# Peptides against a protein of PDB entry 4GXB: the designs that were tried, part 191

Target 1, 277 residues: chain A of PDB entry 4GXB
Amino acid sequence: VPTEEVSLEVLLSNGQKVLVNVLTSDQTEDVLEAVAAKLDLPDDLIGYFSLFLVREKEDGAFSFVRKLQEFELPYVSVTSLRSQEYKIVLRKSYWDSAYDDDVMENRVGLNLLYAQTVSDIERGWILVTKEQHRQLKSLQEKVSKKEFLRLAQTLRHYGYLRFDACVADFPEKDCPVVVSAGNSELSLQLRLPGQQLREGSFRVTRMRCWRVTSSVPLPSGSTSSPGRGRGEVRLELAFEYLMSKDRLQWVTITSPQAIMMSICLQSMVDELMVKKS

## One batch from the design tools (peptide; made by RFdiffusion4, then SolubleMPNN)

Design b2_p27_4_s1 (from b2_p27_4, 12 letters changed)
Fold by OpenDDE base, seed 2:
Structure b2_p27_4_s1 (fold): chain B 277 residues (1-277), chain A 27 residues (1-27)
Amino acid sequence: as target 1 above (277 residues)
Amino acid sequence: SLLGEALPFLEHLYGGSETFENPVFEP
């Protein structure tokens, strides 16, 4: 791709647009730095954020596709998809809420976390009770961003990334589930027919390994999940989980976001390794 | 980072499988 100066749009979690002038040859970090500069985010906080490739759904929600890699060219990565649905999103890229303290010390960092958190709540990624929602709204009305975040940090699935509805083979075959990644776990929420909502929590520390598989369904297989056209690549994330003492079991999630899920696992693992060091 | 090292493998996942061992696994 010829090196040219281009205007690149990067979105915040809430859909706010950040326009940056970059080169088509700028790598992910270069673009991230440009975004940071545009936002007046200090250099020492850049590392707390990453650029993600997302698909914007009809309702405006983001389906995370993957984190942009270090050597990628974000402009090329997004434009090569030839669809306006794909966007680049800036989001915090750590899991431990303790790191919020570092980010919140800066006005811009605080604003970014606040915007992300508000968006996550609005999208239902963070689970709130009625009373909690009232409290959050009150704080939002007062524009008490720090207090808002402190309350939000206590909420269920704070800091989680929620995936689109998909299918898992746990607890039963072909179970519709909503997967969320955060707090060093994968949370699988499911509602079986005639049953109440259930959540399975799979801690990363109890995963021996995980696997991402890509396959092309055979034309004869009628088990096309609703909405997948014939010939679409099927992605699966499988992990071998320690269910009980000395009992490992594979859990398989079928999702077009399997790669993103794997990235989340890797990221959580990395963070845990840093903490152990 | 483990993530950085693993990502190249993800690029080749089309038509394949990649397995990642978990270094923080606690048996």
Scores: peptide ipSAE 0.512, ipTM 0.803, DockQ to the pose 0.298
Fold by OpenDDE base, seed 3:
Structure b2_p27_4_s1 (fold): chain B 277 residues (1-277), chain A 27 residues (1-27)
Amino acid sequence: as target 1 above (277 residues)
Amino acid sequence: SLLGEALPFLEHLYGGSETFENPVFEP
């Protein structure tokens, strides 16, 4: 593709649009820097954020497809899909809430975290009680962003990325689950009819390995993926988990977001490695 | 890097399997 100047739209978590002028040949970091410049985000804070490819659902919610890789050309990556559903989103890309302290020291960083957190709460990614919700709304009305974030940091699944409902073989075969990634774990939430919410927590440190698999289902075996016919790509994330001492077991998640889940795992692993060094 | 390491995930969209060993695994 010939190099030319283009206008690229990047969204914040709340759907706010950031329009940047970039080259079609600009790589992910170049675009990220352009977005940062547009927002007046300091250079030293750029590393706390990443660009993600998402699919916008009918209700405006985002289904995260993947993190844009360093070698990618964001303009090409999003436009080549030839669908208005696909967007580029700026989001924080660290897991430890301790890093919020660094980001919050800057006005722009604070605003970004605030907008993301508000959105995550509104979308139900962060779990809140009625009382907590009331408190958060009060702080939001007062536009007390720091206090809002401090309260939010204490909430269940703060900093998690929530995926679309999918299927796992945990705790049983073909269980409908909602997966969330955060705090160095995958959380698998299950609500069966007439039962209370159940959660399986899978800590990254207890995963020996994980695998992403892409396959085409056979017509005769169509029972595995409701809504996917022959020829449709099936994505799975499997991880080998230390269930107990010296007992490893594979857990498999079937989801179109398997790649994104894997990216989250790698990102969490990377952050843990930094902490251990 | 706080951004994490880039992984060649795009290949998985076209079929195949990739396994990642976890360096922070604690047996």
Scores: peptide ipSAE 0.517, ipTM 0.807, DockQ to the pose 0.277
Fold by OpenDDE base, seed 5:
Structure b2_p27_4_s1 (fold): chain B 277 residues (1-277), chain A 27 residues (1-27)
Amino acid sequence: as target 1 above (277 residues)
Amino acid sequence: SLLGEALPFLEHLYGGSETFENPVFEP
């Protein structure tokens, strides 16, 4: 792609549009800096955020595809997909809520965290009770952003990234699950017919390794499942988990977001490594 | 990071796999 000046749209978690003028040859960090400048986010806080490639669903929700890497050209990465469904989203890129303290010290940082948190609650990524929802609504009406965030930080799945419904082989084969990544774990939520909601927590520190696999399923005489065309690539994330003392077991998740899940795992691992240093 | 170097491969993965060892694994 020839180098030229273009207008690039970057979305916040709540769908707010940020338009920046960049070069087609600008790398991810260049675009991120342009977005930060547009928002008046200070340079020392840029590192707490990243740009993500997402697919916008019909309901306006975002399905995260991957994090944009440093060497990528965001304009090229998004436009090469030749679909208006794909967007670039700015989101915080750390897992430990302790880092919120640094970001919240700045008005713009506070606003970004607030907008993201409100969106995550509205989308059901953060789990709230009726009473908690009432409290949050009250704080939102008062525009008490700091207090809102402090309460939100105590909520279940605060800081998690929620994935689209998919399938896992745990606890049984072909179980429909909702996966969320955060707090150095993968959370698998399952509701089987006639059963209560079950949640499995898989801590990253108990994963020996993980694997991403792509395959093309053999043509079956039966109609493909809704949303998956015949002959479409199947992505899987598998991890070898320490279930008990000296007992490792593979858990496999089948999802188009398997790559994003792997990115989350690596990101959580990286953050844990920093804490150990 | 290992994942960063592997992502281009993963994005074009067809009929293959990539395995990542976990350095923070606690046996």
Scores: peptide ipSAE 0.514, ipTM 0.805, DockQ to the pose 0.321
Fold by OpenDDE base, seed 4:
Structure b2_p27_4_s1 (fold): chain B 277 residues (1-277), chain A 27 residues (1-27)
Amino acid sequence: as target 1 above (277 residues)
Amino acid sequence: SLLGEALPFLEHLYGGSETFENPVFEP
């Protein structure tokens, strides 16, 4: 692609559009810096955020595809998909809520965290009780952003990234699950007919390794799964988990977001390594 | 990150797999 100046749209979590003028050849960090400049985010806070490729659903929700890597050209990455449903989103890229303290000290950082948190609550990524929801709405009406965030930080799955419904082989084969990544774990939520919501928490520190697999299903003559067109790539995330003392077991998640899940795992691992140093 | 280096491969994974060892694994 020839190097040209273009207008690139970057969305915040709440759907707010940030338009930046960049070169088609600008790498991810260059675009991120341009977005930060447009928002008046200080340079020292840029590292707390990343650009993500997402697919916007019909209801306006974002399905995270992957984090844009340093070597990527965001304009090319998004436009090459030739679909308007793909967007670039700015989101915080750390897991430990302690880092919120640094970001919240700045007005722009505070606004970004607030907008993201409001969106995550509205989308059901952060789990709230009725009473908590009432309290949050009250704080939102008062525009008490700091207090809102402090309350939100105490909520279940605060800071988690929620994935689209998918399938896992845990606790049994072909279980429908909703996976969320955060707090150095993968949370697998399932609701079987007539049963209460169950959650399996898989701590990253108990994962020996994980694997992403791509496969093309052979046309199995069984007509039964309506939605997968012939030839769609199947993605799986598998991790080897320490279930008990000296007992490792593989857990496999089948999801189009398997790559994104792997990115989250690596990101959580990286953060843990920094804390240990 | 190991994943960042492997991501181009993952995007083009046709019938392949990539395994990541966890350095923070606690046995």
Scores: peptide ipSAE 0.510, ipTM 0.805, DockQ to the pose 0.320

Design b2_p27_4_s2 (from b2_p27_4, 14 letters changed)
Fold by OpenDDE base, seed 5:
Structure b2_p27_4_s2 (fold): chain B 277 residues (1-277), chain A 27 residues (1-27)
Amino acid sequence: as target 1 above (277 residues)
Amino acid sequence: ALLGEALPFLAHLYGGEVVFENPVFEA
């Protein structure tokens, strides 16, 4: 691709558009720096954020496809998909809420976290009770961003990334589940017919390993998941989990977001390694 | 860190299976 100056749209979690002038040859970090400059985010806070490739759903929600890698050219990566559904989104890229303290010290950082958190609550990624929702709305009306975030930090699944509904082989084969990643775990929520909501918490520290599998399904008639045509790539994330003492079991998640799930696992592992060092 | 993020991407592009050993696994 020839090097040209282009206008690139980067979205915040709330759908706010940030237009940046970049080169088609600019790598992910270059684009991230351009976005930071446009927002007046200090250089020392850039590392707390990343660019993600997402698919915008009909309701305006984002399905995270993957993190843009350092070697990628964001303009090329998004335009090569030849679909307006794909967007680039800026989001915080750490898991431990303790790092919020660093980001919140800056007005722009505070605004970014606030906008993301509001969006995550509105999308149901952060789980809130009716009373908590009332309290949050009151703080939002007062535009008390710091207090809003402090309350949000105490909420269930704060800082989690919620994935689209998918399928797992746990606790039973072909179970519909909603996966969320955060706080060094994968949360698998399922509701079987006639049963209450069940949640399985899979801590990263109890995963011996995980694998990502990419395959083209053979035309065997049975698993026509609606919307996956013949020849679509099937993605699976499997992890070997310590269920009990000396008992390892594989759990497999079938999802178009398996790559993103794996990226989340690696990112959580990396953060844990930093804490242990 | 780079390798951990790049491998799933490569697996998606070329097909196959990529396995990640977890260094923070507690047995």
Scores: peptide ipSAE 0.531, ipTM 0.861, DockQ to the pose 0.294
Fold by OpenDDE base, seed 4:
Parts: sequence; structure tokens; C-alpha cells
Structure b2_p27_4_s2 (fold): chain B 277 residues (1-277), chain A 27 residues (1-27)
Amino acid sequence: as target 1 above (277 residues)
Amino acid sequence: ALLGEALPFLAHLYGGEVVFENPVFEA
């Protein structure tokens, strides 16, 4: 692609648009720096955020496809998909809420976390009780962003990334699940017929390994998966989990977001490694 | 970090399986 100056749109979690002038040849970090500059985010806080490729759904929700890698050219990565549904989103890229303290000390950082958190609550990524919702609304009305975040930090699935409904082989084959990644775990929410909502928490520290598989289904005459056209790439994330003492079991998630899930796992692992060092 | 994130992406593009051993696994 010829090097040209272009206007690139980067979205915040709440859908706010940030327009930056970049080169088509600018790599992810260059674009991130441009976004930071546009927002007046200090350089020392840039590392707490990343650019993500997302698919915007009809309801305005974001389906995270993957984190943009350092070697990527964000303009090319998004435009090459030739679909307006794909967007670049700025989001915090750490898991431990302790890092919020660093970000919140800056007005812009605070605003970014606040906007993201509000959006995550509105989208149901962060789970709230009625009373908690009331308290959050009160704080939002007062525009008490720090207090809002402090309360939010105590909420279930704070800091989690919620994925689209998908399928797992746990606890049963072809079980519909909603996966969320955060707090060094994968949370699998499922509702089996006639049963209450169940949540399986799979801590990263109990995963021996994980794998991402990309395959093209053979044209088997059985259109068993409604909605996946013949020839669509099937993505799976599998992890080997320590279920109990000396009992390892593979859990497989079939999802178009398997890559993103793996990226989350790696990111959580990396953060845990930093804490151990 | 870079390798861990890039490999799944590459696997998606070219097909295949990538396995990650977890260094923070607690047995």
C-alpha cells in the first residue's frame, strides 16, 4: 500500500469517535500515540491501553475480533476487511484493577476508564444488582467518576471482556455458553434446559495449556451448523484444565472469537508473570 | 507477549493449531 496521509477513526468503548491523521504505513503504536495525543493522554499512560479490531453489531455493541498487533498497520488492517462494520477501538489492556489507580490519577485516563466502565455496565458486561445499579446511577448523576469507578471495581465481572454467545463441550457437548475473560479466568455462563444459570470459573493458573485451532470444515452434506456457510473457517479455543487433584480435562470452546480469547489468556498470563517477577 | 498474540492470528490466516504452554500453571 502506498504511504499516504489518511484520516483514521478510532472509537472509544462508548462509541465516541476519535479522528486522527496518520500514515497508511503507521504501525499500531504510531496510531495509538496519535490517539493519545488527540485525547491529551499522557505518554506514560499509553501503555495501559491498546487498539482492538472489533465488529460493530446492529445494536452498536462491539464483538472483539482481536488486539491489533505491534507489526500491524491499523489503517490497512481495518480497511482490508472492506466492511464498515469493522472498527478500531481503544480500550484498557490490563486486568488487575490496581492499575486503575495509576490511570485514574490523570483526568483523561479517568475519563477513559469511566466511559469504558459505564459502557460495560450498560452492555451487561459488568453484572450489577438493583441496589448497585441505583448507587451507580446516583454517582453518575453527580459525575463522581472516581467514586463510580471505586464502586464498579467491586462489581462482578469488573474488567471482564464479554464475548458473543458461543458453544462449548463443557459441561455437555454443544452447550451454548457466554464466555467472559477477566480476573485471570475464563467465566463460562450457561443455562441448560430446565436448569438455573450456571457459571463455570476457569482460573488461568489451573490451565496447563491452551490451543487455538483454525480449520476449514470439509463440505460435509450435513449443514449441522445453521448460519455458518460452507467453507467458513471454524475457530476453537481449547484449554486443559485441572478440574480436581490430578484430574486434567480438556475444555473446548467453538467461537469466531477464539483468537481474541487466546489473546486474553496470553495477556492475563503475561500480567501474572509480571506480578511474580 | 508479541509471539503469543501473533501466533493465533497467523494460525487463523493460514490454518492450523497453535498450542501455548502456561508458565503460571499451578499443579
Scores: peptide ipSAE 0.531, ipTM 0.861, DockQ to the pose 0.308
Fold by OpenDDE base, seed 3:
Structure b2_p27_4_s2 (fold): chain B 277 residues (1-277), chain A 27 residues (1-27)
Amino acid sequence: as target 1 above (277 residues)
Amino acid sequence: ALLGEALPFLAHLYGGEVVFENPVFEA
């Protein structure tokens, strides 16, 4: 593709649009730098954020498809899909809330974290009680962003990425679950009829390995997920988990976001490696 | 460093299986 100057739209978590002029040949980092410049985010904070490919749902919610890789051309990656549903989103790309302290020292960084956190709460990614919600709303009305974030950091699933409802073979085969990634774990939440919310927590440090499988279901297979046509690609994330001493068990999640889940796992692993070094 | 390593997800787009060994696994 010839190198041309183009206008690229990048969204914040709250749907705010950031328009940047980039080259079609600009790689992910180049686009990220352009977005940072547009927002007046300092260079030393750029590394705390990444660009993600998402599918925007009818209600404005984002289904995360994947993180844009370093070698990708964001303009090409999003436009090649030929659907207006696909967007590029800027989001923080670290998991440890301790890094919020570095980002919050800057006005722009603070605003980005605030906007993301507000959005995550509104979308139900961060779980809040009624009282906590009241407190958060009060702080939001006062526009006390730092205090808002400090309170939010204490909330359940703060910093987690919530995925669309999918299916897992845990705790039993074909269980409908909601997966969330954060705090160096995958959280699998399920609510069976007449039962309380159940959660399985799978710490990354107890995963020996994980795999992503892409397959085309056989026509004869009854496993046509509702809403997927015959012959659509099925994605699965499986991880081998240390359930108990010397007992490894595979857990398999069937989800169109399996790639994104794998990216989250790798990202969490990378962050843990940095902490251990 | 905080951006993490790029994943070879391209293989998934064309079908197949990719396995990732976890270097921070604690046995």
Scores: peptide ipSAE 0.532, ipTM 0.852, DockQ to the pose 0.270
Fold by OpenDDE base, seed 2:
Structure b2_p27_4_s2 (fold): chain B 277 residues (1-277), chain A 27 residues (1-27)
Amino acid sequence: as target 1 above (277 residues)
Amino acid sequence: ALLGEALPFLAHLYGGEVVFENPVFEA
């Protein structure tokens, strides 16, 4: 792609558009810096955020595809997909809520966290009770952003990234699940017919390893998964989990977001490594 | 860290399997 100046749209979690003038050849960090500058986010807070490639759903929700890597050219990465459904989103990229304290000290950082948190609650990524919802609404009406975040930090799945409904082989084969990543775990929520909602928590520290598999379905395979066109790549995330003492078991998640799940795992691992240092 | 995050993407592009060993695994 020839180097040209372009206007690139970057979305916040709430769908707010940030337009930045960048070069088509600008790498992820360059674009991130441009976004930060546009938002008046201090340089020392840039590292708490990342750019993500997402697919915007019909309901306006974002399906996270992957984190944009340092070597990528965001304009090229999004434009090459030739679909308007793909967007670039700015989101916080750390897991430990303790880092919120650093970000919240700045007005812009506070606003970003607030907007993201509101969006995550509205999208059901953060789970709230009726009473909690009332409290949050009250704080939102008062525009008490700090207090809102403090309450939100106590909520179930605060800071988690929620994935689209997918399939796992746990607890049984072809089990429909909703996966969320956060707090150094993968949470698998499932509701089997006639059963109550169940959650499996898979702590990263109990994963010996994980793998991402990309496969092209063979044409002859009768697996008419409804809606997958001929030639769609099947993605799987599998992790080997310590279920009990000396008992490792593979859990496999089939999802088009397997790459993003793996990125989350790596990111959580990296953060844990930093904390141990 | 960067390489670890890029590998799944590469695997997606070219097909195959990428395995990540977890350094924070507690046995």
Scores: peptide ipSAE 0.533, ipTM 0.862, DockQ to the pose 0.296

Design b2_p27_4_s3 (from b2_p27_4, 12 letters changed)
Fold by OpenDDE base, seed 3:
Structure b2_p27_4_s3 (fold): chain B 277 residues (1-277), chain A 27 residues (1-27)
Amino acid sequence: as target 1 above (277 residues)
Amino acid sequence: MLLGPALPFLEHLYGGEEVFENPVFEP
């Protein structure tokens, strides 16, 4: 693509549009800096955020595809997909809620965290009781952003990324699950026929390794899982998990978001390594 | 979903696998 000046749209978590003028040759960090400047976010807070490629669903929800890498050209990455469903989204890129304290000290940082948190609650990524929802609504009506965030930080799955419904081989083969990543774990929520909602927590520190696999299903007559057309790439995330003392078991998740799940695992591992250092 | 021009680092994933060892694994 020839180098030229273009207008690029970047979305916040709440769907607010940020228009930036960039070069088609600008890398991810250059675009991130342009977005930060447009928002009046201080330079020292830029590192707490990242740009993500997402697919916008019909209901306005975001399906995270991947984090944009440092070497990528965001304009090219999004436009090459030739679909208006694909968007670039700004989101916080750390897992430990302790880093919220650094970001919340700035008005713009506070607003970004607030908008993200409101959106995550509205989308059901953060789980709330009826009483908690009432309290959050009251704080939102008062526009008490700091108090809202302090309450939200105590909620189940605060700071998690929720993925689209997919399939796992745990606890049984072809089990429908909803995966969420956060707090140094993968949470697998499942509802078996006639059973209550169950959650499996898989801590990153108990994963020996993980694997991403890409395969093209052969047109063999086996029961196509409903919705994947013949010839679509099948992505899987598998991890080897310490289930009990001296017992490792592979768990496999089949999802179009397997790459994004792997990126989340790596990101959580990286953050844990920094804390140990 | 067709990832646009195959990110070179993901090219090995097309018809393949990538394994990540976990340095924070606690046995």
Scores: peptide ipSAE 0.487, ipTM 0.802, DockQ to the pose 0.406
Fold by OpenDDE base, seed 4:
Structure b2_p27_4_s3 (fold): chain B 277 residues (1-277), chain A 27 residues (1-27)
Amino acid sequence: as target 1 above (277 residues)
Amino acid sequence: MLLGPALPFLEHLYGGEEVFENPVFEP
């Protein structure tokens, strides 16, 4: 792609558009800096955020595809997909809510966290009780962003990324699950017909390893489920988990977001390593 | 679902499989 000045749209979690003038050759960090400058986010807070490639769903929800890597050219990465449903989103890129304290000290940082958190609650990524929802609504009406965040930090799955419904082989084969990543874990939520919601929590510290696999299903004969076109790549995330003392078990998630899940795992691992250093 | 375009950017997925050892694993 020739180097040209272009207008690039970057979305906040709430769908707010940030237009930045960048070069087509600008790398992820350059674009991130341009977004930060446009928002008046101070340089020392840029590292708390990342750019993500997402697919916008019909309901306006974002399906996270991947984090944009440092070597990527965000303009090229998004435009090469030749679909308007793909967007670039700015989101916080740390997991420990303790880092919120640093970000919240700045007005712009506070606003970004607030907007993200509101969106995550509205999308059901953060789980709230009826009472908590009432409290949050009251704080939102008062525009008490700090208090809102402090309450939100106590909520189930605060700071998690929620993935699209997918399939896992745990607790049983071909279980429909909703996976969420956060707080150094993968949460697998399962609701079987007539059963209560079950959640499996898989702590990253109990994962020996994980793998991402891409495969093209062989056209098996008869049951062409109409929706999986011939030749769609199947992505799987598998992790080897310490289920009990001296018992490792593989858990496999089949999801088009397996790459994003792996990125989340790596990111959580990286953060844990930083804390141990 | 355009899964295709995401794969080329993960150099490590060219082989169809990428394995990550977890350095923070606590046995």
Scores: peptide ipSAE 0.488, ipTM 0.809, DockQ to the pose 0.436
Fold by OpenDDE base, seed 2:
Structure b2_p27_4_s3 (fold): chain B 277 residues (1-277), chain A 27 residues (1-27)
Amino acid sequence: as target 1 above (277 residues)
Amino acid sequence: MLLGPALPFLEHLYGGEEVFENPVFEP
């Protein structure tokens, strides 16, 4: 792609548009810096955020495809998909809520965390009781952003990334699940027929390894599951989990977001490594 | 906090398997 100046749209979690003038040849960090500058986010806080490629759903929700890598050209990455559904989103890229304290010290950082958190609650990524929701709404009405975040930090799945409904082989084969990544774990929520909502928590520290597999299903003759077109790539995330003492078991998640799940795992691992150093 | 570089996952879009060993695994 020729090097040209272009206007690139980057979205916040709440769908707010940030337009930046960048070069088509600008790498992810260059674009991130441009976004930060546009927002008046201090340079020392840039590292707390990342750019993500997402697919915007019909309801305006974001399906996270992947984090943009350092070597990528965000303009090219998004435009090459030739679909207006794909967007670039700015989101916080750390997991430990303790780092919120650093970000919240700055007005812009505070606003970004607040907007993201509001959006995550509205999307049902953060799980709230009726009473908690009332309290949050009261704080939102008062525009008490710090207090709002402090309350939100106590909520279930605060800071988690929620994935689209997918399939896992745990606890049984072909179980419909909703996966969320956060707090150094994968949470698998499932509702089996006639059963209550169940959650499996898989701590990263109990994963020996994980793998991402990409395959093209052979055209099996009979059961065209109506939704997957012929030749659609099947992505799987599998992790080997320490279920009990000396008992490792593979858990496999079949999801178009398997790559993003793997990125989340790596990111959580990286953060844990930093904390141990 | 500066997180480490993102792993190259683009190759997964074209088929194959990539395995990641977990350095923070606690047996």
Scores: peptide ipSAE 0.486, ipTM 0.799, DockQ to the pose 0.280
Fold by OpenDDE base, seed 5:
Structure b2_p27_4_s3 (fold): chain B 277 residues (1-277), chain A 27 residues (1-27)
Amino acid sequence: as target 1 above (277 residues)
Amino acid sequence: MLLGPALPFLEHLYGGEEVFENPVFEP
């Protein structure tokens, strides 16, 4: 791609548009710095955020595809997909809520965390009771952003990424599940026929390893499941989990977001390694 | 916090298998 100046749209978690002038040859960090400058985010806080490639759904929700890597050219990465559904989103890129304290000390950082948290609650990524929702709405009406965040930090799945509904082979084959990543775990929510909603927690520290597999299903005979076109790539995330003492078991998640799930696992592992050092 | 690239190579996008060993695994 020839080097030229372009206007690039970057979205916040709430769908707010940030337009930046960048070069087509600018790498991820260059674009991130341009976004930070546009928002008046201090340089020392840039490292708490990342750019993500997402697919915007019809309802305006974001399906996370992957984190943009350092060597990537964000303009090229998004435009090469030749679909207006793909967007670049700015989001916080750490898991431990303790780092919120650093970000919240700055007005712009506070606003970014607030906007993200409001969006995550509205999208049902953060789980709230009726009473908690009432309290949050009261704080939102008062525009008490710090108090809002302090309450939000106590909520179930605060700081998690929620994925689209997918399929797992646990506890049974072909179980419909909703996966969320956060707090050094994968949370699998499932509802089996005739059963209550169940949640399985898979802590990263109990995963020996994980793998991402990409395959093209062979055209099996006549039963084309209506939703998978012939030749669609199947992505799977599998992890080997310590279920009990000396008992390892593979758990496999079939999802178009398997790559993003793997990125989340690696990111959580990296953060844990930093804390242990 | 410089979280290194979670996937240094996008080779998995072209098919195949990529395996990650977990250094924080507690047996």
Scores: peptide ipSAE 0.486, ipTM 0.798, DockQ to the pose 0.272

